# Peptides against a protein of PDB entry 8HF1, part 188

Target 1, 320 residues: chain A of PDB entry 8HF1
Amino acid sequence: NVMLYATKPTEVMVSFPHQEQVLTVTRLISAEIEKFYVSLDLMNIGVQPIRRSKSLQCLRDPSKKSFVKQLFNDFLYQMKEYGIYAASIAIISLIVEFDIKRRQAETLSVKLMHRTALTLCEKIRHLLVQKLQDMTYDDDDDNVNTEEVIMNFSTPKVQRFLMSLKVSFADKDPKDICCLVFVERRYTCKCIYGLLLNYIQSTPELRNVLTPQFMVGRNNISPDFESVLERKWQKSAIQQFRDGNANLMICSSVLEEGIDVQACNHVFILDPVKTFNMYVQSKGRARTTEAKFVLFTADKEREKTIQQIYQYRKAHNDIA

## One batch from the design tools (peptide; made by RFdiffusion4, then SolubleMPNN)

Design b2_p22_5_s1 (from b2_p22_5, 9 letters changed)
Fold by OpenDDE base, seed 4:
Structure b2_p22_5_s1 (fold): chain B 320 residues (1-320), chain A 22 residues (1-22)
Amino acid sequence: as target 1 above (320 residues)
Amino acid sequence: KKKELEELEEEIRKQLETPLPE
C-alpha cells in the first residue's frame, strides 16, 4: 500500500527567485510559433478519416493540427519553466516527432504541414544554440554542454534542482542513492533526462555517481498507441532502476499507474504539487531511513506552498 | 560567477539541511 510508509521522510523546501528573465530569443521564438499558428490555421489539409479505435473516446484531431499545436505549446512551456538550455534539448524531440509524422503522412497536405513544422523547429534550434554559444568565449569550443552554460541558461528552479543534486550526491557511492524526480508533464521527463545527462557529464563530482533514467506514464488515451518500443523501453528503464543500474528516475504521474518503484532515499518534486494524491504517492516513495522529500518553490509562493503541505500532511494523517 | 555559485551552493546546502516545520 503506497499510502502507508514505515518511515516519515524529512520534508525540505528549496526556494528560488521568481525571475522572469525574458530573453529576446524567447520572445522571438514565441513570435515565430504564433506566426506559424496563423499559417497553420490557413492550411487546408482536408478531413482525415477518423479511425475510431473502439477504445478511444478521444476524437482524434481529424486535421492533426491540434497535435502540432500541442507539441509547440508543450515546448513553449518547457522553455518558460526550465529555460533555454532545456528548450534546446526539447526542440530535438519535436524535430524527431515531426519527421516521423512527415514520413507517416497519408496525404501530401499533411506531409507539407509536418515539413513546415519541422523547418520551424530547425530555425528554433538554431536560435537556441546560437544563444547558448554567445557565452562560450572560445569560438573554437562549440561545447555548449558545460556546467556553466547549463546553469546560466536554466531557470532559477532548474539551477536549484541541479545544485541540490550536486550538494546531495557529490562523491557518494552510487549504491547508496535511490532518487526519484517527479515532474508534471510526460515530455518534461525526457527533457530533464537529457539535461541531467549533460549536467552529470560536465560535473566531475557526479559523473560516476548518478545514472539517470526516465519513465513516462502510460498514455491515458490508449495503451494500444504506446509503441511496442516505448513499452519495452519503459520496462527496461524500470528494471534498470530496480536492479540499481540506474539510481535516479525521472517520473511523471507514473505512480498512479501501479508501477512498483522501489523505496527511495530521495524524492525531488521539480514541479508544484497540485494534488493530494501526487503528494501522498510521491512522498510514499521516500521510505528509507533518513529519506528526504524535497520541494521547489518560488520565494513569492513559499508561504502558500507551506500551507498547502500542512493541509496535505493533516489530510494524510486523518487517513492513516 | 564562481563565487556567486559557491554562495548559492552553500545556501542550498543549508536549505536541504533545514526540515520544514511540523
Scores: peptide ipSAE 0.591, ipTM 0.949, DockQ to the pose 0.860
Fold by OpenDDE base, seed 3:
Structure b2_p22_5_s1 (fold): chain B 320 residues (1-320), chain A 22 residues (1-22)
Amino acid sequence: as target 1 above (320 residues)
Amino acid sequence: KKKELEELEEEIRKQLETPLPE
């Protein structure tokens, strides 16, 4: 019962400018995805043979097109919210997912649909990587994973998040760090994890200080599709964090499922707090004496965010 | 650019040290 001990972490808010990074490459990618949606709607994928898997969820053909669109919409969201560098990592997850689905496809029409989606993902990946390389003036260093490239191709929110980690943890003892990072979407966990690995490796002050892990929420749609591999990965990641082999954990709403995580000294909320429950649960993980609870907000939404936090504080104090 | 980044780091440090008012 997380409600019992009123640990009062210090609540902090970091503001960022609302800059829409209008790059030509982002417009090109969006236009290619829109063209693909038109083509996808015209594709006749037929009537799929209902595999009598014991789980009655015959994913009807409309659900397969819907899932493809959902993955690309989630990618477009990540590109907008986190930037081109994060998008270059996120697209790899789509490539892996569409390749798995292509191999598992029962019909030639569904195989072709997933192959077309995969071909688009490879085109998007090439456009993103090429744009990241355009800033490396040195023809000899194909390393798109520098601190400069990461910062320049990240949104102002992500820039301030990375800088907040650097300022908070530079040259500290890794044993004194227990950090949680909350994100809204399960796919964002993997994307931000990959970004953090590259950022930490490119930042000398953090290389031997931060060891990140991530947790992906259970897919509410089908417990059967949660691969044995994903469940093993989650258990391993949680165990590494408990054992102190990892000191930073990226989470979505997974902590709502009652995962027992140790008391943390830092909690970062990268995405907007949408619910009172998310506020109480995430804040309730910052349990050390000097614990910080850090929020990120756009300057335009600052006043509205402050008012919402005061309402949540009041509601929490009225229940406690 | 480097100076602007250092100034932004210092501003973030100040924000991280400033608690939200009660």
Scores: peptide ipSAE 0.591, ipTM 0.949, DockQ to the pose 0.867
Fold by OpenDDE base, seed 2:
Structure b2_p22_5_s1 (fold): chain B 320 residues (1-320), chain A 22 residues (1-22)
Amino acid sequence: as target 1 above (320 residues)
Amino acid sequence: KKKELEELEEEIRKQLETPLPE
């Protein structure tokens, strides 16, 4: 009986200072969104029929005011948690979504609502891009995607994450890398993916080393509401990762029981581990002999986070 | 700035090499 010593991944914790980026631009953007919410509440969009799908889940009609507010609230969260550079990428996803909803609008009032939201997103995009350009000597839009601009306009957490990738993978063979990055929210996958593409392209030591992909866990929302394009993207992204054409995968959920992903040598948890299941399932992907499981914590929350990890380790050992 | 970034990279390297205690 060869005891397969399940090589436990090395657990690592990277600390970052708790600094709120109090930029004038972030205050302006927040104030513009708040003004928009007041105007949105005054808009008469009529009584929209609750499209109940046959499943009893009240599918939030994506044409409703609540969905518009959700997208902007998710954007505000992302700007706070990841910084204004990440926000400049995130706002593009809102622009695309509101333009689609504007085109699909069955009523003039709903069309106007999405148009107003879109106009606000374009204003926010301009404010963000202008602020990124303030650090560049040249007015060329391409100059905002430098390593310096990305680092200066990212939160301390994102800075430590990017630097952790650089120090871990600089000048390595891309075939020796199998990396997972876990994030809490679905929209964060796309944003961190876009940020990583720009960071890798601006970092010579990583350009030919890291090839990122992203996947979003299946929402408990019926597969009928996932666009055919999103399903195709997910299948393609997983296949690229399996084939080794991508060596870094960004995930918003633990890959459900049934997505056979190869044994990874690195697992990064960008957002706080909130559940025991998330801990066990994410850690369980780090299966190589030299596998690292990397957590990020604010310095002030370090001790509390360590104690939580010890509780999860204990609970895992009691079940195993 | 460059020196501060290099110092921070070295600090992160040390943290990545330091396992969490058992």
Scores: peptide ipSAE 0.590, ipTM 0.949, DockQ to the pose 0.873
Fold by OpenDDE base, seed 5:
Order: sequence, then structure tokens, then C-alpha cells
Structure b2_p22_5_s1 (fold): chain B 320 residues (1-320), chain A 22 residues (1-22)
Amino acid sequence: as target 1 above (320 residues)
Amino acid sequence: KKKELEELEEEIRKQLETPLPE
């Protein structure tokens, strides 16, 4: 039994100011979504047939009002947690989703519901893009993807995350980088991926250094066309990361038990560590020599976060 | 703004080099 003394990763915590900068645009968007929820509750979509899926999890039928509300709630979360720049990317994913659901709608009432949701998403997109353009003299969408615009319209957490990547990886050999970024929510993976693509393209020191990919957890939902595409994407993304064609992987806490991901030298936890399992699984990927495990915390929550990490360290040492 | 960003980058560098206490 070679006791592989797995060198414990260096745990680091980056703090950020808690700024509740409620922009007028974010208030307007939130108010439009709330008005939409009131209208949505009044919509008669009929009784949808309960497809008895054998799994005890009430598979939220993606055609139901609750699924529409979930997508907008996830968007509102992303706008709050990551900023209006990230929200401008996140809204595109909602547009794509509602267009698919509109096309797949079995009833006129469900089709109308998804059309109304789509119209709201286009309005939200316009409001976000206009706000990003307020800093640019040029009306072109390409001009909103600068490092300055990304930084100015990102939350303090995202600013510190992007700067942490820049400081950690500027002018490094891409072969020496194996980075994981953990996020709480599935839809955040794609949002942060899009943000990182634009940031890397706008940051010369990271161009040709970082090649991001994202991995979304398996949908427990029925094998629809979307779930097949997601499974294909997941397999391709994992393979690119194994082959070294990607050196940064964004993933949600649902790293399925058994995704053999290579030993990483950097693990970033962008969202708060809510479970011991997430702590162990994410930290357990930082296995190289000099591996870093980086946490982000609001200054106000710093002490509480430290105490939580100490509890997790203790519990991990008691099991090991 | 550029100077403030550089100062913030330096602060982040220091934080990234500072291990969490045992």
C-alpha cells in the first residue's frame, strides 16, 4: 500500500466587498419579471397530462408554469450574483430555451405562454445591451465585450474571480494549467463560460493561455433532443479537457460520481460551499504538487466562511 | 481607474499567496 501522501492543496480565500448596487435597469427587469409572473398565474394552459415518470422526483414538466418561473428565477439569481454583463449572456440561454419549448408546444396555450416569455426575454436583452452600451460611444454589440465593460458591469465577486485568473495564469504555458471552476447552479456554467470566452479574448495576457470549457450535470428529464445534445456536449467537453485541448473546466457541484477528471493544479469555488460533499469532491480534484484551492467570500461573511472551512477540514481529517 | 485596478490586482495577488490559517 503506497500511501500516496496526497499533498493537501493550499486553501486560499479571496474576499470581495458586499455591494448591493441596485442599478435602475436591474430594478426595471425584476419588476417586469414580477409583472410577468402575475400574468402567467392568470394564464389558462389547461391540465397537462401527468406523464408518470417512474422516478419519484416530480419531474417538473418543462411545459409547466413552474419551469418558466424557474428559468427566470435562475436568471434573476445570475444577474444579482454575477452582474448585468453576465445577465446579458444568461438571457440568451433563456431565449434559446423558450424558442425550443415554443416550437415543441403541443397546445396553442402553451405555445402562447412560451412566446410571451420569449418576448419578455428579448425586452430584457435589449435593456441589458443598452446599459452595457452606455459606456461605449459605439452602438455595435462587439464593443460591449471589452475588458473594461466586462469588469465595470460585473459584481465584485466576478471582478475578483477574473482578476484571480489573470494574476494566476498571465503568460503561463497552457500545458501547465489544469483548472476547475465550481459554480452552484447548472445555468451558471454556461453563463460564466460565455463571460470567460469574452474576457480571455479581451485580455492579451490570457489569450492562447486559457481555453475554457463547461460541463452541465445530467438532466434527470426524459431523453428529449436537448438531453441528447447536452450529453454529447458533456462527453466532448470532458474529452477536450482530458486531451489538454481545454485547460479550464467550469462545472456545477454535480460532478457525477465517477467522472474521472485529471488531477488539477487549481480549483476555484466561485459560489459558497454549501455542503461537506461539495467541499471534499472539489478539494479532492486539487491533487498536483502546489495545487491551490481558492474560495471567494464577501467581507461580511469572511469569519463565518473560515469557521465553516475549519469544520469541513476537521470532518475530512476524521474520515481520512 | 487603471491605477485602482492595478492596486486591486496586487491585493488579489497577496491574498492568493496567503494560505488560510490552520
Scores: peptide ipSAE 0.592, ipTM 0.949, DockQ to the pose 0.874

Design b2_p22_5_s2 (from b2_p22_5, 12 letters changed)
Fold by OpenDDE base, seed 5:
Structure b2_p22_5_s2 (fold): chain B 320 residues (1-320), chain A 22 residues (1-22)
Amino acid sequence: as target 1 above (320 residues)
Amino acid sequence: KEKELQELEKEIQQQLNTPLPE
């Protein structure tokens, strides 16, 4: 019996200050979304035809209103958890989605609902971009993608994450890097991907060092068009990561679906580890010699997070 | 700002090099 000494990754915890910086712009955006929800609840969109798609799981709101609210709730989460800069990227995904849904609308009432949502997204985008520009005093969109703007309009968690990447990978050989970044939500993958592209381009020490990609979990909500393009993108992204054409992969719960990803030397957990399964699966990807498993925690939650990790370590050692 | 960022980078480097206790 060759005991495959699975080299246990080194577990590391980076702490960040728990500061709820409530900016006036974030309060304004939240209030506009709440007003929109009141208006949305009053909209009569009629009875939607129940398409008998055999896939049982997601309670398709026949009104499609719950889907609209879900996208805005995911946006509000991203704005709170990752900051205004990340929110300026996240809102583009909502604009694209609502434009698709507006074009696919079978009724005038549903078309109007998605148009109203789209108009709100454009207003939110303008408010976010204006706030990013307030720092540079320049009206040029290129000036909002600087390292300084990204850092100043990111949450302490995202700041510590970006700095951890810079410190870990500055001036390294890109071939020696195999990094996974885990996030909780599907839409966060695209948001953090866009943020990382801009950050890497603005950070000379990471230029030509990090090449990011992202994977999104299967969309149980929208089976048709998005699912084919997304499945193609996911396959291409996985292949680029296997071929070494990408060396940083942003993942949500996709690895729970049995996607075979190569052994990595770095695993970053950007969002809290909520389940033992997520802990084992994510940590189980850090299999190279000297692999690091990096967790991010608020200072106030540090002790609780450490105790949870010790419980997961114990449970993992009892089954391994 | 730049000095504060460099100090924070050093703190992060120290945290990244400090394993969680067993």
Scores: peptide ipSAE 0.568, ipTM 0.946, DockQ to the pose 0.875
Fold by OpenDDE base, seed 4:
Structure b2_p22_5_s2 (fold): chain B 320 residues (1-320), chain A 22 residues (1-22)
Amino acid sequence: as target 1 above (320 residues)
Amino acid sequence: KEKELQELEKEIQQQLNTPLPE
């Protein structure tokens, strides 16, 4: 039982200012998505036949509209919680997904729906890239991947996370690092992975020190509906982390699903700890000597977060 | 900018070295 043998990690809290200022570009993007939802609701795409062989998402959304809205809502969340830079990476994942769905469309109406979604994603991508370029002298897309641009277009939470990685791991031996990063949402794993790749590449002190990987938790409904490719990728990612070929793993509720990873010396909780199980399971991975369990909190929520952690500590000690 | 970043790094270092109270 992973709970019984964990050394007590050092629990740390990194605070960040609450960002109240909404950028004009973020407002514009939100308004464009809202207009698209109105248009989407007016689209007659007919009732899609429920095919037993289709993914559970296709079974749950006979119109396929709810899935489109889910992806854009998840994008809006990433843009809000992680910033414009993270959003520029997240939008590419939507483009890829909608292009796949467009190509797989069995009806003209569904094909047109995904085409309209793609057109919106390209507009959003352009708006994001243009905003990232406001701080660059050159119009080259590669120039937007600097440490300065990443930092300036990330939320205060992400800024503190990136700086915490830099401060924690600058010029360390890669073999001495075993880091987990927990995020709430599955799609955030890939977004933060892409952000970290660019940040590590732009940060000399972390270059060749951190090798990130990500894991998306199993589909809660049935492992049978996971693509063979996704399952193969997850197994490969876990194996790379076990073999030390990756030393930082970004994951969601993956540990709740019984994925066995080694004892880590760092556990970062990027998103709020919402459940006792998440607290115990994530903390239970910080099992090495001098292990750190790092929480991020807004200054306004610091006291509330501390009180919640004390409640979880007490409850954990009562079970242990 | 650079000074602000260094100040932020120092603040984060202090926070990372400060355990949550028991």
Scores: peptide ipSAE 0.564, ipTM 0.945, DockQ to the pose 0.854
Fold by OpenDDE base, seed 2:
Formats: sequence, C-alpha cells, structure tokens
Structure b2_p22_5_s2 (fold): chain B 320 residues (1-320), chain A 22 residues (1-22)
Amino acid sequence: as target 1 above (320 residues)
Amino acid sequence: KEKELQELEKEIQQQLNTPLPE
C-alpha cells in the first residue's frame, strides 16, 4: 500500500490595496458608452425575423441590442478590474466582433447599429492609446508596451499578479514551469493573454522563460456556435501546453473533466474563488512537489477570503 | 519609483513564501 501522499499544494495569498483607478479617461469612456446606450435604445432596427433555427439562438434578444450592450458591459468590467492597459487590448476584440457583425448584417438598420458601435470602439481605442502614450516621450505606438506603462496602467491586482510571475519565474528553465492562471470570464482569458505577451516581451527576465497560451472553456449553452477556428485554436493551445511548447495556460473554467492537463507546479487564481468546485478543481491541478496555489485578494477582503478558504479546505477534507 | 518597485517585489516574494495558516 504505497500511501500516495498526495502532496498538497502550498496555498499562498497575495494581497493588494483596493485602489480605484479614478482617471478622467475612464470617466469619459464610461460616459460615452452610457450615451451610446441611450442612442441604441432609440434605434429602430426592426423586428428581426426569428429564424427558427433549432439552435438556442432564439432565446437571445432578437434585436441583437442586448449582445452589443453585453460586449460593452464586459469591456467596462475589464477596464475596472484589470485597468486601462488591459482595456486597450480588450477594445480590439470588440472592434473585431462588431466589424464581423457589421459585415454579416442582414438589414441596413442592423448594419448601421454595428457601425455605430464600431465607431465608438475606435474612439475608445484612441482615448486609451493616447492616455498610454502620455507616459512615453516617443510618438511611436510600439513604446506603449513597456514594463513601466503596463505596470502604471494596470490595477493593483494585475500589478501583483505580474510581479508574482516575475518573482516566481525570473531566469528559470522553461521546462521546469507548468503554470495555470484561472480567471472568471471567457473574454478575460484573451485580454490577460495579450497583456502577458507584451509584459513578457518587455521583461528580459521572462522573455525566454514564459510562453503563454489561453483556453476558453466550452460554453454549455451553445457548443454549436463555437467557430471552427475557436475549436482549432483551443486544440492547438492544449497541444502546445501538453508538448511543453507553452508553459503558462490561462483558463476561464476549470478544464472540463475530460481535458487531461499535466500536473502543474503553479496555479494562480487571478479572480475571486466563488465556488467550492472551482477551488477543488483548480487546486487539484497543482500536483507536483512544491506546487503553489496562489490567491489574490484585496486587503479589505483578506479576512473574509481566508475564512472562505478554510471552509473550502474543511469541506474538501470531509469528502476526501 | 524603482526603489518602491523593488520593495514591493520583496514584499510579494515574502507573501509567496508564506503559507496560509492551517
């Protein structure tokens, strides 16, 4: 009876100050989005014929307005939670989505709606990039991707996350690293991936050490709507991580019970642990010797977070 | 700035090396 001493990962907590980035640019962007929502509500896009495609698409607002609002609300959340630098990356994803929707528009009114949304996204992008450039002496757009700019325009949570990566992985052998980063939302995976690419490229100690990928969990609501491209990309990203060509994976869901991912030595939880299942499944990926399970918490919520983790530990020990 | 960043890196290193109490 080899007692598999399941080496319990070391649980650690990194605290960050609760600082709201009260920048004039974020207020301007929020006001422009709210003004756009008023305009969007007044837009007559007609009754879209409910295409009785048997797909659950019939449950989405036939006006497509709710989807437009959802994307901007997700952007506003991301700007608040991750900062202006992350928002400058996130807005590009909205631009791409609205341009696709504009091209696929079946009616002139829907085409105009997506065009108006796209125009707003370009304005927001310009405001964000201009604000990032205000810290750079050079007018070159590439100079906004420096370690200093990334750090100064990221939230305290993201700053502590990036610094935790630097401290943990500076000058290490890439082969000795197997890192998972968990985030709450699907769109955050892509944004944090873009942020990490730029941060790693700007940080000499990490440039040849970390190779990030991202994975978006299957949306149980509409597996049929995952583009063939997204499915190919997910398979490629997982394969690169399995082959060791990528050593950091960003995930929005615990890799479903069928995705065999290697034992990781680091698991970072960037967003709050909201469920026992998320705790158990994410912690259960930290299986190597000396594995670390890293939580991020605001100083004000530290005690509550600790108590919640103790409850999850107790519940996990009662089931195991 | 640079000194503050280095001090913060040291603080983070200490936190990363401090297990949560049982």
Scores: peptide ipSAE 0.569, ipTM 0.946, DockQ to the pose 0.898
Fold by OpenDDE base, seed 3:
Structure b2_p22_5_s2 (fold): chain B 320 residues (1-320), chain A 22 residues (1-22)
Amino acid sequence: as target 1 above (320 residues)
Amino acid sequence: KEKELQELEKEIQQQLNTPLPE
């Protein structure tokens, strides 16, 4: 029994300053969402007609209002954690979701609720895009997707992440790169993917080096047609990463569900490691020779994060 | 600005090359 000594990855920590971007636009958007929640609570969406199975219990589906609030709360989190540029991409996903739900609405009251949410998302998108354009002095270049705009409107965490990718991968052979990026939330995968596409396109040293993909967790909630499309897309994204047609994969906790991904030479953890399982599973993907496992931490949380990693290392060594 | 960005890139390179203590 040759115990293949799996080479332990080198663990690295990149620190960033805790800066709250106090922008007037961020406060305005938060206030508009709060006003919308007050309006949403007053909306009578009525008793939903239960599909014709036997029991007449008119379930008020409070789940539809709660789902709308969840999407806006996830958006507010992304705007705070990743910045205004990332928020301008994240709001498009909300627009798509609310337009689908508006079209699928079985009642006029539910259709109106999703229409009101959609109108708010369009207003938020306009406010974000206008703020991104205010820094482009040249009236002729409507291109808000420059390296400068991305960096200036990203949080210090995202700035340090993008710079870490540039420093790690500039002018390298794309075949020598197998990179995973872990994020906490499903919606963050799409947001960071869109941000990376624009950043790579604006950065000459990365344009022909990095080809990103993303994986989103299975929604246990909707057995609908969307789940089949998501499953097909996930299979395609994984296959492209296995075939080397993509060399950077953005994942949420989905790799916990037994997705067989190849051994990687880089693993970036963009969000805080909250569980021992997340630590072991993400670190267990950084298993090539000279593999790096990179963590991001605020300077104020550095000591607490180091102590948590030492506890996880100890617990992992006691089980191994 | 560009000098500050280059200094920050050097700092990140140093952090990426510094293993966390065992």
Scores: peptide ipSAE 0.566, ipTM 0.945, DockQ to the pose 0.871

